# Peptides against a protein of PDB entry 8OXM, part 205

Target 1, 371 residues: chain A of PDB entry 8OXM
Amino acid sequence: FKAEFRLAGGVNLPKIIDCVGSDGKERRQLVKGRDDLRQDAVMQQVFQMCNTLLQRNTETRKRKLTICTYKVVPLSQRSGVLEWCTGTVPIGEFLVNNEDGAHKRYRPNDFSAFQCQKKMMEVQKKSFEEKYEVFMDVCQNFQPVFRYFCMEKFLDPAIWFEKRLAYTRSVATSSIVGYILGLGDRHVQNILINEQSAELVHIDLGVAFEQGKILPTPETVPFRLTRDIVDGMGITGVEGVFRRCCEKTMEVMRNSQETLLTIVEVLLYDPLFDWTMNPLKALYLQQRPEDETELHPTLNADDQECKRNLSDIDQSFNKVAERVLMRLQEKLKGVEEGTVLSVGGQVNLLIQQAIDPKNLSRLFPGWKAWV

## One batch from the design tools (peptide; made by RFdiffusion4, then SolubleMPNN)

Design b2_p21_1_s2 (from b2_p21_1, 12 letters changed)
Fold by OpenDDE base, seed 5:
Structure b2_p21_1_s2 (fold): chain B 371 residues (1-371), chain A 21 residues (1-21)
Amino acid sequence: as target 1 above (371 residues)
Amino acid sequence: SALEERNRKIVENLQLALESM
């Protein structure tokens, strides 16, 4: 290990360390403190299994549909070493960095990222109608710029076109796999983009199995398909390549129902895999930027021994696990809102839900649904 | 570590579940 470390941006200030391997190669590693990396490690394995299923199918293999994975080495319940995704940047850092973000560079007359955040925070406790109106005003004065990522990184037109297709395929694969697994907390700092491949890397996988729906501000979208995410696809947007890649990914997932159910069943009943949302985690995920300074609640876990009888905890856990398995089975059968849909019908519904301004306006302001 | 051994068992159980299909 080198004696020097860099801070990665974000709330937890993860430490980037350089390590020289036994092979003499320098490798960057991210040391996360205070995070349970076990959830990330387990979800990376599930993604590798999904990649195996996608490689077995001829249509998904021809399209090179994969979800990007990284190595996770948990060191303790609150610390671990991530293989730093070398040559990746958070999409939020590229888009809405305070000093030199793409929105400021390409749209200097639009609202600042701070003005957008402030406007949405002011309406956070208001009606859905008021949230929708302010969200539409923010969106009108904050136009998408993510098309410029590929234009800045790939100067050759043929390479640029290939990388834009790689990006679109990566968004499609990760969106459908993420939906099947119920992956939440897809804010702009939890999605990295590879500067060489234009593929997405999803990090911080602690909100899975639709546990984002039980947050104080529930998640209302199946995946992140915001205006900047769509702008990165170019002129076709969600049509053509993106839709076809979603349909082919969904077809493989539905045809692998038994495999995916068996995998998720093993995970849900593993006493080692804490996938359930707890109140402290829910508060942490939806903390206001202003509250980061004062409340480290040393909520002494000691005082609220809610003496829930061990039997009532176990029965409540089993009922939640059964409900997660039933909902996964429904998704893999194409059951949405009590109706059986075709692959094309299901993918269409999910796209419409993900791009609906009414759903996007209801998200927690920290999710930045206008980006 | 006990945690690495724990994660290895989760991997092995997932691989066994895949190989049994």
Scores: peptide ipSAE 0.014, ipTM 0.470, DockQ to the pose 0.021
Fold by OpenDDE base, seed 2:
Structure b2_p21_1_s2 (fold): chain B 371 residues (1-371), chain A 21 residues (1-21)
Amino acid sequence: as target 1 above (371 residues)
Amino acid sequence: SALEERNRKIVENLQLALESM
C-alpha cells in the first residue's frame, strides 16, 4: 500500500488507497468505513454463480450475458476494502451532475434535476393520482438523454454499435438476475457504467430478497428500466435485443431453480448474512438529501441487546426467510399474481411493470424515477 | 482475518453446493 490516500466524495468519506500488487501493478482500492460490506460480498458471490450458470448455457454464452462483479474484502462488520471500479462513473453523475450533466448539456430548456426532485418531493405524501400527474409533467419537461453516453465515449460507429449492444445486454442480465434475487435500491448512484465496456456495475447490494417492498415507501418496480436506461439502448428501446436477452436470462434462471433455491436457502439461514430490513436502515435509505448531515446512525450492532425472547425472534426470522424462499420459487416457476406464465409472458409482465408511469410515480423521490 | 476466513468458508460451501448439483 502507498502511504498516501485520497478522499472520495460522499458523507462517509471513503478513502482511496493505491495498492501495488505482487505483479508490480498499481490498483486503486476504496476503503469504506462504517458500512457493512458483507452483504455486498455475499451478493457478488451470488452474481458470480449466476454468471457461471449463464456461461454454461449456449444461448446466454453466445450473447455474453454476464453481471459485472467487483472484489469486496470485508475487514469487519463496519469496514472493508472494495476494489475501486476504475473507469466507471455513476449513471447519475453523467446524467444529472449539477455543473455539466447530460440533461443540462443536451436539454438546457428542460426542467433542472433540482426542479424535478422538488416537484416530486412536494407530492411525496399526496395521493397516487397526484403523484402520477406531477410525474407525467416532470417526464414531459425532462426528456431522456442517455443515448449520448455511448455517442460521447465511442466515436467509431462500429465500436459505438458494439458498446450499445453490450450496454443493452448488461441491463437485461442485471435486471432479470436482480429481479430473481429481489434486488432493490437501484437509484442512479448505485448503478455505475464502465466507460470502456459500456456495461453496468451494480453497487450497494444492501436491499435484496424484496426487502425494498417493506420500506416506508415500498418499491413498485422489479428493476430500474427508467426512460434514460431505455434511451441508452437506442432506437429499439426495450424491444429486440433487450427483451431477447431478458428471456434467455430468465430461461437459464428458471432451468436452474433447484441450484438457486439451495444457494438462497443457505444464505438466508446464514447468521452472518444480515439481509433483513431494520427500521434504522429503512430510515437511512429514505432520508432526504437535506437530512443526510445529521443521522449517521452508527448501526451499533450492540443495541440488539433488546432481549426479545430468542424464540420469538427466531420464529419471526424463519417466517420471513420461508416467505422469501416461497416467492423465489414462484418467480422461478413463472408464477406472477397467482398465474403461471411462460418465460416470454413473465419477461413481458416485468418489463411492463418496470416502465409503467403509475409504478414509477409511486417510488421514493430519492430513487429519481424520472431519470 | 477471521471474517475473511468465514467469507471464504461461505464461498467454499456455496461452491461445493454448486459442484454437488
Scores: peptide ipSAE 0.024, ipTM 0.512, DockQ to the pose 0.021
Fold by OpenDDE base, seed 4:
Structure b2_p21_1_s2 (fold): chain B 371 residues (1-371), chain A 21 residues (1-21)
Amino acid sequence: as target 1 above (371 residues)
Amino acid sequence: SALEERNRKIVENLQLALESM
């Protein structure tokens, strides 16, 4: 290990360390403290399995539909090592960095990212109607700019077109796989973009199996398909390539129902895999800036010995696991809102849900649904 | 700070874990 480390941004201030392998190659590692990387590690394995299914199908293989994966080594319940995704940037850093973000550079007369967040925080406890009105005002005064990522990185028009296509395919694959696994909405800092491939890397997979729906502010979208995410696809937006890649990914997922159910069942009942939402995790994920002062470091994991009888905990856990499996089976059958949909109908519903400003306006303001 | 000391121990334990692999 080199003696020098860099801080990565974010609440947990992860450390970037450089390691020299036994092969003489330098490798960057991200050391997270105060974070349980077991869920990230498990979800990366599930993504590899999904990639195997996508590679077996001729239509998804021809389209090179894959979800990007990274190596995770959990070391304790609150620490681990990630492979640093070299040559990636958080989309949130590119878009809404306070100094040089693309919104500030290309739209200097729009609202600042801080003004948008403040406006949405002010209405956080208000009606859905008030949230929608303020969200529409924010969206009108904060126009998407993510198209400029590919334009800045890829100057050759043919390369630019190919990279925009790679981006669109990556969003489609990750959106559908993410929906099947119930990853829900993804914070803009938890989506990396590869500066060479234009493919997305999803990190910090602490919400899975629709556990985002039981947060204090429940998620209302099947995946992140915000205005900037769509803007990166170019003029066709969600139509054409994105829709077709979603449909082809969904076809593979639905045709792999038995395999996916078996894999997820094994994971849901793994006693080493805590996927359930707990109150501390919920508070952490939706912490308000005002609440930062009272989270004393004395969150000992040990004090939630709520003496619920072991039998009642196990029965409650089993009922949640059964409900997750039932909902996964419904998704893989195309059952949405009690109706059986075709692949095209299901994908259409999911796209409409994900881009609906009424759904986006109801999201937790900390997740920046206007970006 | 207590935070810096905790982060130091995490890095030391990480280094020990990686040296044991």
Scores: peptide ipSAE 0.000, ipTM 0.280, DockQ to the pose 0.031
Fold by OpenDDE base, seed 1:
Structure b2_p21_1_s2 (fold): chain B 371 residues (1-371), chain A 21 residues (1-21)
Amino acid sequence: as target 1 above (371 residues)
Amino acid sequence: SALEERNRKIVENLQLALESM
């Protein structure tokens, strides 16, 4: 390892370290402190299994439907090494960087990302109607620009078209697999885009199995399909290539029901894999600027009340695991809202839920549903 | 093995580098 590290920007101050392998190759690694990378490692393994299923099907293989994966080596409950995704940028950095974000460059007369966030934070405790009205005002004054990513990176029209297709396929595959695994909405910093392939890499997989629905501000979308995500697909938006790739991915997932259930069952009952949402993690994921002042270190959680009988913890855990498995089975059967849907019907419902401005307006403002 | 001992030292150095964060 080189003695020098670079800080990657962000609240968690991840360190980028360079290591020389036994093969003499330099490799960049991201060292995360204070994060449990076990969940990321497990989810990458599940993505590799999903990729294997997608490669076995001729229609999904022909479309090159894959989820991009990265290597994770968990070192402790609070530490690990990530393979740095070289040649990727967070979509949030490209879109809403304060200095040189695409919204500022292409739409200088629109609201700033800060103004949008402020407006949505002001209505966070308001009615759904007030949230919707302010969200629509924000959306009118913050127009999507993600189409310019492919235009900036790929100057040749044939390459540009191919890369826009690769992007659209990557969004479709990750959206459907993410829905099946219950990843929910994804913060714009936790979605990387590869500058060469235009494929997405999902990082920080700390919310899975619909645990985003039990957050203080529950998730209202099955996956992130915000206006900028759609704008990157070009003029057809969610129609045509995206929809067809979602349907073909969903078809493979539904046809692989037994395999997926068996895999997830093993993971849910693995005592080394803590996927459950805890209150501290929920507070961290949805921390309000106002709440930073009241978190005095008086969470001396008295060790005394955690002596809830091991039996009651195990029973509560088992009931949550069973509920997750039941919901996964419903998704894989196409059961939505008590009705069995066709693949096309299920995919259509999910797309409509994901793009509905009423659902988007109800999301946690920190996750920037207008981007 | 010598490889396991090398990996252990790498992990220990990474842990120390993380505790210093």
Scores: peptide ipSAE 0.000, ipTM 0.275, DockQ to the pose 0.027

Design b2_p21_1_s3 (from b2_p21_1, 12 letters changed)
Fold by OpenDDE base, seed 3:
Structure b2_p21_1_s3 (fold): chain B 371 residues (1-371), chain A 21 residues (1-21)
Amino acid sequence: as target 1 above (371 residues)
Amino acid sequence: EAIKELNEKQVLNLKLALESM
């Protein structure tokens, strides 16, 4: 290891370290403290398995359908080492950075990212009707600009077209795999874009197996397919390449039902893998920026006093695990809202749910559904 | 040690199961 480290930005101040391997190559690593990386490590293994299934199928292999993965080495329950995603940027940093964000550069007369957030925070405790009206006003005055990412990074028209296609395939694959696994918390800082490949890297995999639906503000979309995500696909939007790549990914997932169920079953019953949503994690994920000041991590929660009967915890856990497995089996059979759908019907329903402004307007304001 | 050995055996068994398919 080099003697010097850099701080990555953010509340947890992760350390960027450079190490020299036995091969003489320098590798950048991110050391996180106060974070449980076991869930990220498990989800990366599941993504690697999904990639193996996608590479075995001729139609998904020809389309180069893959979910981007990174290496995770958990060191403790509260620390680990991540592979640094070199040459990636959070989509939120590109889109809504306060100084040089693409919305400010290309749409200087639209609402600022701050004005949009403020308007949605003001209605956070209001009716769904009031949230919808304000969300539509925000959307009207905050127009999508993510098409400019590929235009800025790829000046050659042939390269630009290939990279926009790579982006669209990456969104499709990650959306369907993420839906099957019930991946939540897909806010604009948890999705990175690679500046060279235009592929997405999903980070912070701490909300899985539809645990986002039990948050204080429940998640109402199957994946992130917001207006900027769609704008990055170009003029056809969700039609054509995106839809076909979703269908081909869903075909492979449904045809691999037994393998997926067996793997998820092993993970859900692993006593070392806490995937369940706890109240403290739920509060942390949906805290207001104004409440950041007073949570001194005096979570010296003495592990002692929640001796709730081990039997009641174990029975409650088993019932939650069984429900997750049943819902995963339903998804892999194409059962949506009690109806069996074809692959095309299921993918169509998921796209409609993800783009519905009524669903988007109900999300937590920190998710930034207008971006 | 025992947790690491269990995880290495689980990863190895998962690899062997995937290689046997």
Scores: peptide ipSAE 0.000, ipTM 0.290, DockQ to the pose 0.019
Fold by OpenDDE base, seed 5:
Structure b2_p21_1_s3 (fold): chain B 371 residues (1-371), chain A 21 residues (1-21)
Amino acid sequence: as target 1 above (371 residues)
Amino acid sequence: EAIKELNEKQVLNLKLALESM
């Protein structure tokens, strides 16, 4: 390892370190403390399996459909090393950076990212109707700009077109795989974009198996398909390439039902894999930026472990695991709201749910549904 | 693979440094 480290931004101040391998190559790594990387490591293995299934199918292989993966190595229950995604940037950093974000550069007369967040935080405890009205006002005064990512990074028109196509395919593949696995917490800092490939890298995989639906503010969308995400696809938006890539990904997932169920069953009953949402994790994920200053959680260790009998905890866990497996089986059969859908019907429903401004307006303000 | 290139002492020192954070 080099003696120098850099801090990555964020509350947990992860350390960026450079190491020289036995091959003499320099490799950058991210060192996280105070974070359980076991869930990230497990989800990366599931994504690698999904990629194997996608490569076996001729139609998904021809389209180069893949979910981007990175190396994760847990070192303890609260520490680990990640592969630094070199040449990636959070989509939130590109779009809504306070100094030079793309919204400020291309739309200087629109609302600032801070004004949008403030307006949505003011209505957080209000009715769904009031949230919808304010969300529509924010959206009208905050127009999408993510098309400029590929235009800035890829000056050659032929390269630009191929990279926009790579982006659209990456969004489609990760959206469908993420939906099948019930991946949540897809805020703009948990999605990186590769500056060379235009592919997305999903990070912080700590909300899976639809556990985002049991948060204090439930998740109401199957994946992130917000206005900037759609703007990056170009003039066709969700139609054509995106829809076809979603359908082809869903076909492979549905045809691989037995394999996916067997893998997820082994993971859900692994005593070393805590995928369940706990109250402290739920509070942490939906903390307000204003509350970060006062809550030093002096977790007084005197919060009485409600000694739920070990038997009642185990029975509750097994019932939640069974429910997750049943819901996964339904998704892989195309069962939505008690109705069996075709692949095209299921993909259409998911797209409509993800772009519905009523669903988007109900999300936690920290998710930034207007971006 | 990249972690197989780390010596056991560097991994242990990194683990201890992370557990102290």
Scores: peptide ipSAE 0.000, ipTM 0.310, DockQ to the pose 0.027
Fold by OpenDDE base, seed 4:
Structure b2_p21_1_s3 (fold): chain B 371 residues (1-371), chain A 21 residues (1-21)
Amino acid sequence: as target 1 above (371 residues)
Amino acid sequence: EAIKELNEKQVLNLKLALESM
């Protein structure tokens, strides 16, 4: 280990450390304190299994459909080490950095990221109609710019085209795998883009199995497919390559139903893996920036009072796990809203749900659904 | 098989992470 560390920023102030391996290679690592990395580690294993299924299928293998993974080692219930994703940047940092974000550079006359957030925060407790109207005003005055990522990084037109296709394939694979696993909407800081491959890396997997629907502001989209995410695909948007890659990924997932159900069942009943949404985690995930001041971590709430009979906790947990497995089975059968859909019909419904401004306007404003 | 592959990958990820430390 080198004696120096860097801070990665954020509330938990994770430490970036450089290590020299026995091979003489320097490896950067991220040490997180006050964070449970067990869910991230479990989700990375499931992604590796999904990648194995995608590599076995000829059509998905030819398209190089993969979800990017990183190494995670949980050290305790509140600490761990992650692989530093070298050569990646958060899409939120590229798009909406306050100093030199792509929106400010390419659209200097549009609303600032702060103005957009303020407008949406003001209507957070309002009707769905008022949220939709303000969201449409924000979207009109905050136009997508993520096409410029590939244009800045890849100057050769043939390379640019190939990298835009790699991006589109990465979004498609992560969207469908993310939907099957119930990852839901993803904060713009929790999606990294590789500056060399244009592939996405999803980090901070603290919401899975549709637990985002139990948040104080429920998720309303199956995955993040916001205007900037679509703009990165270029002029075809969600049509052509993206749709076909979603369909081919969904075909592999549906044809692997038994394998996926068995894997998820083992994980849901693992007593060491708490995937359920707790009230403190729900508050943390949707905390307002203004409330940063007073939550001293002195809520060592003694775990004393929830001596609900071990039998009642176990029965309640088992009912939630059974419901998640039932919903996963429905997804893998193409059952949406009580109707059995073809792969193309199911993928079409999911795309329409993900891009619908009415669904996007209802999301938690902290997750920036206009980006 | 899938459970075995998961456990083997857990051990491999732990080993690769320990070897990367």
Scores: peptide ipSAE 0.000, ipTM 0.296, DockQ to the pose 0.025
Fold by OpenDDE base, seed 2:
Structure b2_p21_1_s3 (fold): chain B 371 residues (1-371), chain A 21 residues (1-21)
Amino acid sequence: as target 1 above (371 residues)
Amino acid sequence: EAIKELNEKQVLNLKLALESM
């Protein structure tokens, strides 16, 4: 390790360290303190297993369907080392950066990202109808621009086409696997794009197994398929390549039902793996940008000394785990809303749910559903 | 290295568990 470190921006002040490997290569690493990286590490292992299943299948292997993974090493319940995703940028930084964001560059007469956020925050406690009307006004005055990412980064037309295809495949694979695992909190800072591969890297995997549905503002979409995400696919949008890649990913997941259930069962009953949503974590995830200054919930694992009888905690935990497994089994059988769907029918329903402005308008404003 | 070995061992153990099923 080099003796020098840099601070990454943000309230947690993560330390960027440079490590020289035995191969003489420098590798940047992010050291997080006061953060439980165990969930990220477990979810990365599950993604690697899903990638193994996708590589075994001829149709998904031919399409190079994979979820981008990064190395996580938990050092304690409150500290760990992340592989620095070199050559990635948050999609939010590219799209809605205050000075140089793609929306401001390509659509200077549209609403600013700040105006959009303000309008949606003003209606946060209002009816679903009022949220929908304001969301539609925001969407009309904030048009998608994510197509320009590939156009800016890949000047050669053949490379541009390949990278747009890689992006579309990455969105499809991560969307379906993320849905099966119930991955939440897919805001624009938790999704990185690789500037060389155009593949997505999902970070901060702390909301899994549909725990986003029990947040104070419940998650209403199966994955992020917002207008900018769709615009990055080009003129065909969700049709053609994206839909086919979702279907082929879903086929592999459904055909791997027994394996996926067994793995998730082992993880859900692991006493070292706390995947459950707690009130402090829920508050932290849905805080206002103005409130980011004060509440570092040090998840003091020690404040669990509320002597609820160990038996009542275990029974409540087991009931939640059983419900998660039951819902996972339903998804892998194609059971949606009490109806058994074909792979194409299930994928179609998920796409429609993810793009529905009524579902998007109900999300927490910090999720930025208009982006 | 220790980080790489720990992750490779955990991933290897999970792969081996999946290949033994």
Scores: peptide ipSAE 0.000, ipTM 0.332, DockQ to the pose 0.019

